# Ledger of designs, part 203: peptides against a protein of PDB entry 2FGR

Target 1, 331 residues: chain A of PDB entry 2FGR
Amino acid sequence: SSVTLFGIVDTNVAYVNKDAAGDSRYGLGTSGASTSRLGLRGTEDLGGGLKAGFWLEGEIFGDDGNASGFNFKRRSTVSLSGNFGEVRLGRDLVPTSQKLTSYDLFSATGIGPFMGFRNWAAGQGADDNGIRANNLISYYTPNFGGFNAGFGYAFDEKQTIGTADSVGRYIGGYVAYDNGPLSASLGLAQQKTAVGGLATDRDEITLGASYNFGVAKLSGLLQQTKFKRDIGGDIKTNSYMLGASAPVGGVGEVKLQYALYDQKAIDSKAHQITLGYVHNLSKRTALYGNLAFLKNKDASTLGLQAKGVYAGGVQAGESQTGVQVGIRHAF

## One batch from the design tools (peptide; made by RFdiffusion4, then SolubleMPNN)

Design b2_p22_2_s3 (from b2_p22_2, 14 letters changed)
Fold by OpenDDE base, seed 4:
Structure b2_p22_2_s3 (fold): chain B 331 residues (1-331), chain A 22 residues (1-22)
Amino acid sequence: as target 1 above (331 residues)
Amino acid sequence: MVIENPSKEEIEAIREEFLKLA
């Protein structure tokens, strides 16, 4: 049996030139290159190739010392694993987000990430961004000649919002091919939620792929998210991402990523472009900088996610520029 | 609050990159 304490403390100075009022925001932010976290994990060998595991992980906010508290909402699982793969019980990343966010060169955090995994419809469910779920059972296959898959189901436990029942129910999974420099995945998910107190299905389809050329890596995502409402019509967003990364001088990495969010319900697009640089001082410590531009068109109000400084929207049709410079330390 | 969650694979990839530098 082993128990490992682990974590990341990632803290930055961040700036955005516009908030919802059109004013600039700046200060100390968190999780610009990797989500800051504290966790405990361990495994027990049960013999015969079977292992038990646990994983408890919460987010750290280095700017205020977790003034709002600490919890294990990032992951709180018990698992069995073996030649059959891994079964997990407890709150975790849903299989679709766990796999498909791996194609995001900005690690689904800071001002540069792919923002497709979002609550596009003012869904009233706690996890309507499609990232995590409570009451989750997940299964992950081994890798068989490159092929792998994951599946998950989350119980709603009769949670209701307004007239909507089954809120928080998730069903989803992915199939993938991971072999050498190539990764490709297809994910499908449905969540039960509420919009305006009425039952709504959040459907998601995501295609991801990456290829590592050695000198550079290319990565891409194609996603459709649809909040299916009985009244008022569907809220559909098509999201696209293309990114490239390259090693610099053996200790650095440069990243460039573009995303397009085609918000069909408001007939409006947003364009995001981010340049990032990471400088590894050691295996555990890095300096980083991110520069992001977000151009909203028409009725789009998307904002960059400068966590700890400003993560809200902007005025319709406004463009936002963001900068983060920080330190990431892993233990 | 969108808790941005790096995938397990990103953490593992970061670890693997860190292990390759070892």
Scores: peptide ipSAE 0.009, ipTM 0.430, DockQ to the pose 0.030; fails the geometry check
Fold by OpenDDE base, seed 2:
Structure b2_p22_2_s3 (fold): chain B 331 residues (1-331), chain A 22 residues (1-22)
Amino acid sequence: as target 1 above (331 residues)
Amino acid sequence: MVIENPSKEEIEAIREEFLKLA
């Protein structure tokens, strides 16, 4: 049996030029290049190629020292693994987000990430962004000549909000091909939630692909998220992402990513473009900078996610510029 | 791999197939 303590502390100075009132926000933020975390993990060899595992991971907020407390909401799993793959029990990334966020060159954090994994409809469920689930059972296959898959089911445990009686139920999975420079995946998920106290299904389909040319990597995502409300019609968003990254001077990485969020229910688009740079001072310590532009059209009110500084929306049709400069340290 | 944006009908068909297998 082994136990490993691990973590990341990522803290930045961040600026956004507009909040919901049109004012600038600036200060010390967290998780600009990687989500800050503290975790414990370990494995036990049970013989015959079977292993037991545990993983406990919580988010760290370096700007306030976890003023709201510490928990293991990032991951709290026990697992069995072997030649058959891995079964996990407990709160985790749902299989769809675990796989499909891997195509996000900004690793689903900071001001540059693909924001498609979102609660687009003011869903009242705790995880209506489609990223994690409570009461989750997950299964991940081995890689078979490039082909792999993951599946998950989360129990609702009769959670009720208004007239919705299955809130928090998740079913989803992905199929993928990962071989050499190529990765491609299809993910499907449904979560049951509530909007305005009424039962709503959050349906998600995501296509992702990347190719590593050695000198540069290209990555793309196509996603549709649909909150199917029993009353009031569907809230649908089509999200698109295209990104490129390249190594710089053997110690750096530059990233450029564009995303489009076509918010059908409000007939409004938002455009996001982010330039990022990471400078590795060591294998464990990096400096980074991100510059992001978010252009809302019409009724769109999206904001950049400068965690710890400002992650709210802006006024309808307003554009936002964000900057992060920070340190990431892994231990 | 060319990633194409699936039609709404294709999405629903894939979803239905997936849910039958799950």
Scores: peptide ipSAE 0.000, ipTM 0.270, DockQ to the pose 0.014
Fold by OpenDDE base, seed 1:
Formats: sequence, structure tokens, C-alpha cells
Structure b2_p22_2_s3 (fold): chain B 331 residues (1-331), chain A 22 residues (1-22)
Amino acid sequence: as target 1 above (331 residues)
Amino acid sequence: MVIENPSKEEIEAIREEFLKLA
């Protein structure tokens, strides 16, 4: 049996031209190209094609040295795998996010990612962004001629918030076709949560697809998130993404991504456009730059996620420009 | 139990997984 220590340290200088007060913010930020992390993983061959595995992973904050501590909240799983696929026990990405975020050309981090996987309704559950879950059991099929699927269930363990019960319960999964240059998937999920201390269902449907043309990759997402409140109207957001990436000079990659967030509850849209460049100094070390523009309309207050510098909202209807320039190192 | 540094291939696989799983 082997244990692999792995990680990424990604640190940047970041700037946003507006915060909630309309002032600029700048400083040292983290995770602009990839989420900074430290992990341990390993496998044991049990014979007969069966393997045991473990994965422990936490986020690293290079700007403050993890001043708030370190944990394995990114992933803490034990697994069995074989010809039947893989079963995982423990906190992890939920199957829907694991698959559908793969179409985000900005790796679901920094100022450029698709922000659809979000807590749109001030949900009081810990994972109301639909990305991860506690108490999760997941199953992933093998790939059968391109077809694959993943399913998950998270136990609520009788967690309550206000009058809401079953908080933290997740059920969801995806079906996908992954063959050569083509990837396509459909994900469905429901989480039980609370909004204002009242029971709320977070329903999510996501369609993703990508195609690698060799000279460029095209990727897209269509998502609907609906917080169905027992009292009050539904909080619905339709999110759209289209992105392209291309290799540059054998050592670089350029990325362009557009996203639209149609926030139905406030009848307001936000438009995000991000240009990114990654320059590989080696297989493990890269320089990168991101330039993002976020245009809020009407009552929309979305902000770019310049982690470590400013990740809050802006004034209603205000636009925000963000820049990140950084180093990513993998070990 | 040997703690091994990830191979270049593992780093690439991790990168691909990280790009998928961020």
C-alpha cells in the first residue's frame, strides 16, 4: 500500500475595483487558478480486482498560513472500488457538483469560475451551494462505452434549523457520456435546508457539455437552482455558461468564459466575462493571470470571488472588474 | 506504508481532477 502526499499552493496578487462601499480592494489572495490544498491519499489492493482507498484533503490559505486552522472539509473519504465502480463514504463533492463543475474552464475557483453552484437564497445549511455534503455515501459507475453515472445520498442526522427538519439531507446524481473529445452530462439534486428558519428544498438541475476540437475546447453549462420555501415564493436562478480554451505555444493556455445569472426572485441578471491565461513554467509550476468583468443589472449585487482579498457583493446594479496574477505550484 | 511524492503523472492526473473538482 502506498500513501501519496499531494498539494497545491496557489497564491496571487488580486485587485477588484469595487467593494460594497464602492471602493477598490487589493492584496494577496489565494486559489486563483486552482484551489490551494493539502492532501493524503492511498490505495490498498485487496485482491480479485477490489481496492480500498482513502482520501483526506483540506484547503490551504497561503496568504495567512491557515490562521483559522486546517481541516479535511474538501474531502474525507474511505472507498471500495473494482469492476463495479467506486463506493465512497465521507464528506466529499456531491456527485452532481463533481461531474458538472468539470465543464467550468476556470476550475471552479478564482474570479473566473461559473458561480451557479451557489447559495442563492441565504440558505442556512452548511453546504447550500450544492458543492459538498457531510455524511455522504456516493457511488460512481465504471465507464460503459462512454456512459457513466454517479449517485449520492447524505444523511441529515436529524439536524434542525428553526422549524426546519432534515437539514443537510442530499439526494442526487448524474448521467453522462464521456467518449473521446465529447463529454455531456445531466445532473439532478435536492438538498433539505432552511431559509429564515423555515424548511426549504434546494432543487438543482444542471446540463453540461464539452467538446475538444484539438486546437480548442468548447464547454457549456445550463443550470436551474430553486429554493422552494414553505413560506414565501420560490427563489429561482437560471445560470448559463459558455467557455472556450486553447493551447498557446505548447506551454500556455488561454481561456475565455461567459456566464449569465438570471436571478428570478429579484428579476435581475448578472453577466460575467473572464479572460484567463496560464503559462506553464513546468509540469508543476505555472504563472497565471485572470481578468474578469461582472455586470450586475437592477437589484443584482454579485461579486467576483477574489479569495483572500474580497469576495463580498457590490452595490445593486454596479459592475465589478477583477484581476488576479499569481503562481500555482503543485507537489 | 511509504509516503511517496506524487509522480509527474499523478500531478497531472491530480491537475485534471482538480480542474474537474475545484
Scores: peptide ipSAE 0.007, ipTM 0.467, DockQ to the pose 0.082
Fold by OpenDDE base, seed 3:
Structure b2_p22_2_s3 (fold): chain B 331 residues (1-331), chain A 22 residues (1-22)
Amino acid sequence: as target 1 above (331 residues)
Amino acid sequence: MVIENPSKEEIEAIREEFLKLA
C-alpha cells in the first residue's frame, strides 16, 4: 500500500486590457500554466491483479490562500483496477472531458485554453460546462493495441430546478486510439440541466487528434455543444481548435493555439489566439509567459480566464488582450 | 511526497506523470 501527497503551486502576475466596463485589470493570479492543486492518492494491491485506489484533489488559490475554503471538488474517488481496466466512484472529470481536454496544449488552464467546455446557455446546473460531475461512476478500459475507451454515468439524485427534475444526470463516453506519436478520440455526452427553470439537455460531441513529430506536436479539436430547450429553441455552439508546440533548447517549450467559437444562437463568433512559453528551471519548477488575444464579433462577450485577476466577460464586440507571467512548482 | 521512504526514482516517475498530465 502507498499514500502519496502531491501538488502544484502556480502563481502569476496577470494583466487584461478590458473588463466589462472597458477598464484594465492587473494583479496576482493563479493557475496560468497548470491548475494549482493539493492532493492525496494511494493504491493497495489486493492480489490476483486487483488493486484498490483512492484520489482526493482540490484546487489551491495561492493569491488569497484559499479564502473561500478548500475542498476535494477536483477529484474525490475510490477505485478498483486490474486487467479489466478501472472503475471509479465519486466526483471526477467526466470521461469525455478527461480524454478530450488532453488535446488542449494549454492544459485547460490560464488565458490560453480551449474554452469549448463551457456553459453556453446560462444553464443552472453546477457542472454545465461538461467538465466534472457529482455522483459519478466511471469505467476506463485497458489499452488494446492503441484502442481504449471510457464511459460514465452520474446520478441526478432527483435534483430539481424549476420544473426540471433530472438536473445533474450525465451519460457519456469516448473511444480512442493512442499509439506512439498518434492520438485520436471521439466523445459523446448528454447532461440534464435547466435553463430559465425549464428542463434542458446539454448535448456534446467532440473530436480530437494529435500527432507528435518529435520536433513539434500538432493538436486539434472539433466540438459541438447544444443546449436543447423545450421552449425557445436550441442554443448551439461550434468550437474549433488548432495548436502546435515545440521544444526549445532542451529546457523550454513554445506553444501556439488558435480557437474559434461560433455561437449560433447569437449569430456571433469569437477568435482566440495564444502564444505561450515555458522555461524549465528544473524537473519541478518552471517560469512561464502567456500572451492571448480574444476578438469578439457582434454580440459575443467572451473573456479570457485570468483566474484571480479577472475572468468575466467584456462588452459585446470588444477585443481583449491578456498577459500572464508566473512560476509553476510541482511537489 | 510518499509518506514512507519512496525511492528517488518513484518520486521522479510520479513527477513525470504529473508534468505530462499538467
Scores: peptide ipSAE 0.007, ipTM 0.427, DockQ to the pose 0.144; fails the geometry check

Design b2_p22_2_s4 (from b2_p22_2, 14 letters changed)
Fold by OpenDDE base, seed 4:
Structure b2_p22_2_s4 (fold): chain B 331 residues (1-331), chain A 22 residues (1-22)
Amino acid sequence: as target 1 above (331 residues)
Amino acid sequence: MTIENPSKEEIQKIKDEFLKLA
């Protein structure tokens, strides 16, 4: 049996020109190109093509040395795998986010990522962004001629918020086709939560696709999120993303991504455009830069996620510009 | 970085040492 210690330390200098007060923020931030992490993983061959596995992973904050502590909230799973695929028990990415975030050219982190996987409704559940779940059982199929799928169920364990029961219950999955340069996926999920202490269902549908032309890759996402409330009507957001990436000089990668967030409950749109560059100094070490522009219209208050510097909103209808320049090191 | 887990023999040695202390 083997245990692998692994991690990423990603730290940057970041700037945003506006916070909620209209002031600039700058400093040392984290996770601009990849989420910083520390983890342990291992596998045991049980014979007959069956393997046991474990995975323990927590986020690292290189700017403050994890002053708020360390935990395994990124992933804490035990698994069985074989020709049937993989079953996982424990906190993890939910199957929908695990698959559909793979189309985000900014790896679901920093100032450039697709922000559709969000708590759009001030949901009171801990994971109302639809990214991870506690008490999760997940199953992933092998790839059969391009076809693959994942399914997950998370137990609520009778968690209540206000009058809302079953908070944290998740059910969801995806179907995908991954063959050569083509990837396409459809994901569906429902999560039970609370808004204002009242039971709310977070419904999510996501379509993703990418194609690698060799000289460039195109990627896209289409998502609808609905927080279905018994009182006050549904909080619906339609999110769209289109991105392109291309290798530069054999050691670099340039990325351009656009996203639109159509926030129906406030009849307001936000537009995000991000230019990124990664320069690989080695297989493990890279320099990177991100430049993002976020335009809020009307009542929209979205902010760029400059983790460690500023990840809050801005004033309604305000535009925000963000920059990150950093080092990513993997071990 | 991969750390090899102790071999079955090493685990047995640890168990045997533990049993000697019990």
Scores: peptide ipSAE 0.016, ipTM 0.382, DockQ to the pose 0.254
Fold by OpenDDE base, seed 1:
Structure b2_p22_2_s4 (fold): chain B 331 residues (1-331), chain A 22 residues (1-22)
Amino acid sequence: as target 1 above (331 residues)
Amino acid sequence: MTIENPSKEEIQKIKDEFLKLA
């Protein structure tokens, strides 16, 4: 049996030109190219093609040294795997996010990622961004000629908020085709939550695809998120993403990604354009730079996620520019 | 970093080091 200690320390200097007051923010931020993390994982061969596994992973905040403590909220799973696939027990990425965020060329972090996996409705559930769940059971199939799937269920454990019951219950999954240069996936999920103390269903549908042309990769996402409130209208967001990446000089990668967030409840759109560059100094160490533009229209108040510096919104209809320059080190 | 066949004590030391960082 083996235990692997692993991690990433990713720290940057970040700047955004506008906060909620219209002022600039700058400082030391984290997780600009990859989420900083510390983890333990291992496997045990049980014989007959069966393996046990564990995975414990928490986020690292290099700017403050984890002043608020450390936890395994990123992943805390035990698993069995074999010819049947993998069953996981414990907090993890829900199957939909695990698969569909893989099409995000900015690794679901920093100022450039696809922001569709979001709490669009001030949902009161802990994971109303649709990314992770507590009390999760997940199953992942093997790959059958390219076809694969994942399914998950999270128990609500009778969690209540206001008059809402079943808060935190998740059901969802994806089907995918992964073969050579092509990846395509469809994900469906529902979470039970509360908005304003009232029962709300967070429904999500996501389509993703990518193709690797060797010289460049194209990737896309189409998503609808709908918070269906028992009282009040639906809060619906349609999110779109298109990105391209290409290797540069054998040691670098350039990335360009566009996203559109059509926020139906406020009849307002936001446009995000991000240019990123990663320069590999080694297999484990990279320098990177990200430049992002976020254009809010009408009542939209979205902000870029410059973690550790500023991740709040801006004034309605305001645009925000963000920059990150940093070091990523993996161990 | 891979630790091959870590003893329970080594795992505990690693855990304790992580807890000391908290």
Scores: peptide ipSAE 0.014, ipTM 0.339, DockQ to the pose 0.499
Fold by OpenDDE base, seed 2:
Structure b2_p22_2_s4 (fold): chain B 331 residues (1-331), chain A 22 residues (1-22)
Amino acid sequence: as target 1 above (331 residues)
Amino acid sequence: MTIENPSKEEIQKIKDEFLKLA
């Protein structure tokens, strides 16, 4: 068996011009270009092409030294893999988020990412953003001439909130085509949760595609998230993303990404545009800068996710500007 | 702890709901 220690420390100086009170926030933040993490992983060859694996990964908060503690909530899996693909047991990214977030040019972190994977309805479940699940079983196929898929089921273990049962149950999966410069995927997921103590299904459909032209990459997402409430009607959000990235001077990467969040339940839109730059000092160390603009319309209160500084909302209809400048180091 | 697997019917209902979203 082999064991590998790995991690990322990503820390930044961040600024947002508005919080919920309309005041600016600034300070030292974390995870601006990549989520800071510490992990252990390993594999054992069992012969015949079968391997056992483990993966334990937790988030690091470099700004406060993990004042709230350390855990393996990013991933805590045991797996079997072979010619049949991979089966994973334990908390992980759900298959839909694992695949569909790959089209986010900002890697689902910092102030620039696609924010469609969100708890849009004040869901009371722990993972109502649709990103991870407890008690998860996942299966990932091999790649067959470009075609691949992933499926997952998470047990609710009779978790209840109010009158809602089966809270935390997940079922979902994706199908994809990954060949050369082209990637395209369709993901479908349902999570059972509660809103206001009442049973609610979080349904999600996501389409993603990217194409690498060599000189630039284009990427896009189309998503619908619907919290189907037994009482009070559905909370639906349509989210759209289009992004481009290009290498700069052999050591840099520039990224531009736009997203639209059409929040149907409040008849309100939010527009996000982010410019990012990464400068590689080495294979493991980079400097980065992000500049993001978030324009809320009408009743929309979305905020940029400047983790460690301010990740809350703003006043309805307010716009927010965010900046991050930081260092990412991988080990 | 007997983990009741979702019935094939429950899985099918979920699939059918997804097909209504597409």
Scores: peptide ipSAE 0.000, ipTM 0.241, DockQ to the pose 0.016
Fold by OpenDDE base, seed 5:
Structure b2_p22_2_s4 (fold): chain B 331 residues (1-331), chain A 22 residues (1-22)
Amino acid sequence: as target 1 above (331 residues)
Amino acid sequence: MTIENPSKEEIQKIKDEFLKLA
């Protein structure tokens, strides 16, 4: 058996020009290029091509030293793997988010990521952003001629909120084609939750694709989320993303990403544009900078996620500019 | 731990709901 200690410490100076009061926020933030983490993982060869595995991973907050504590909410899995693929038991990324967030050039972190994987409806479930689930069983296929898939089911364990039952139940999966420079996938998921104490289904469909031209990579996402409420009508958001990245001088990477969030329930759009640069000082250490602009229209109140500084909304129809400059170190 | 497998009908409802999302 093997046990590996691993982690990332990513800390930045961040600024946003507007909070919910219209005031600027600035300070030391976390996880601007990669989510800061501490983890333990290991494998055991069981013979015959079968392996057991474990993975325990928690988020690190370098700005406050984890003042709210440490946990393994990023991943806490035991697994079996082999020629059949991998089965995982425990809290993890749900299969849909694990695959479809791979098309986000900002790695689902900092002020630049695709924000489609979100709780759009003030859902009362713990994971109503569609990213992770408790009590999850997942299966991932091998890659066969480019084709691969993942499936997951999370038990609700009879969790109730108000009159809503089955809260936290997840069912979902993806199919994908990954061959050379091309990646494409379709993800489907339903999660049961509550909004205002009433049963709500969070339905999600996501299409992703990327192509690596060698000199640059293009990536895109198309997503629809629908919180289907028994009372009050559906809360639907259509999210779109298009991004490009290119290597710079063998040690750098530049990224540009645009996203549109069409929030149908409030008939309001938000536009996000982010420019990012990563400079690798080594295989483990990088400097980075992100510049993001978020334009809310009409009733939209979206905010950039400057974790550790400000991750709240802004006033309706307000624009927000964010900057992060930081250090990422992996060990 | 009662494994309540979603019924074929629930899975079909989910599929039908997804088809309505498309």
Scores: peptide ipSAE 0.000, ipTM 0.240, DockQ to the pose 0.016; fails the geometry check

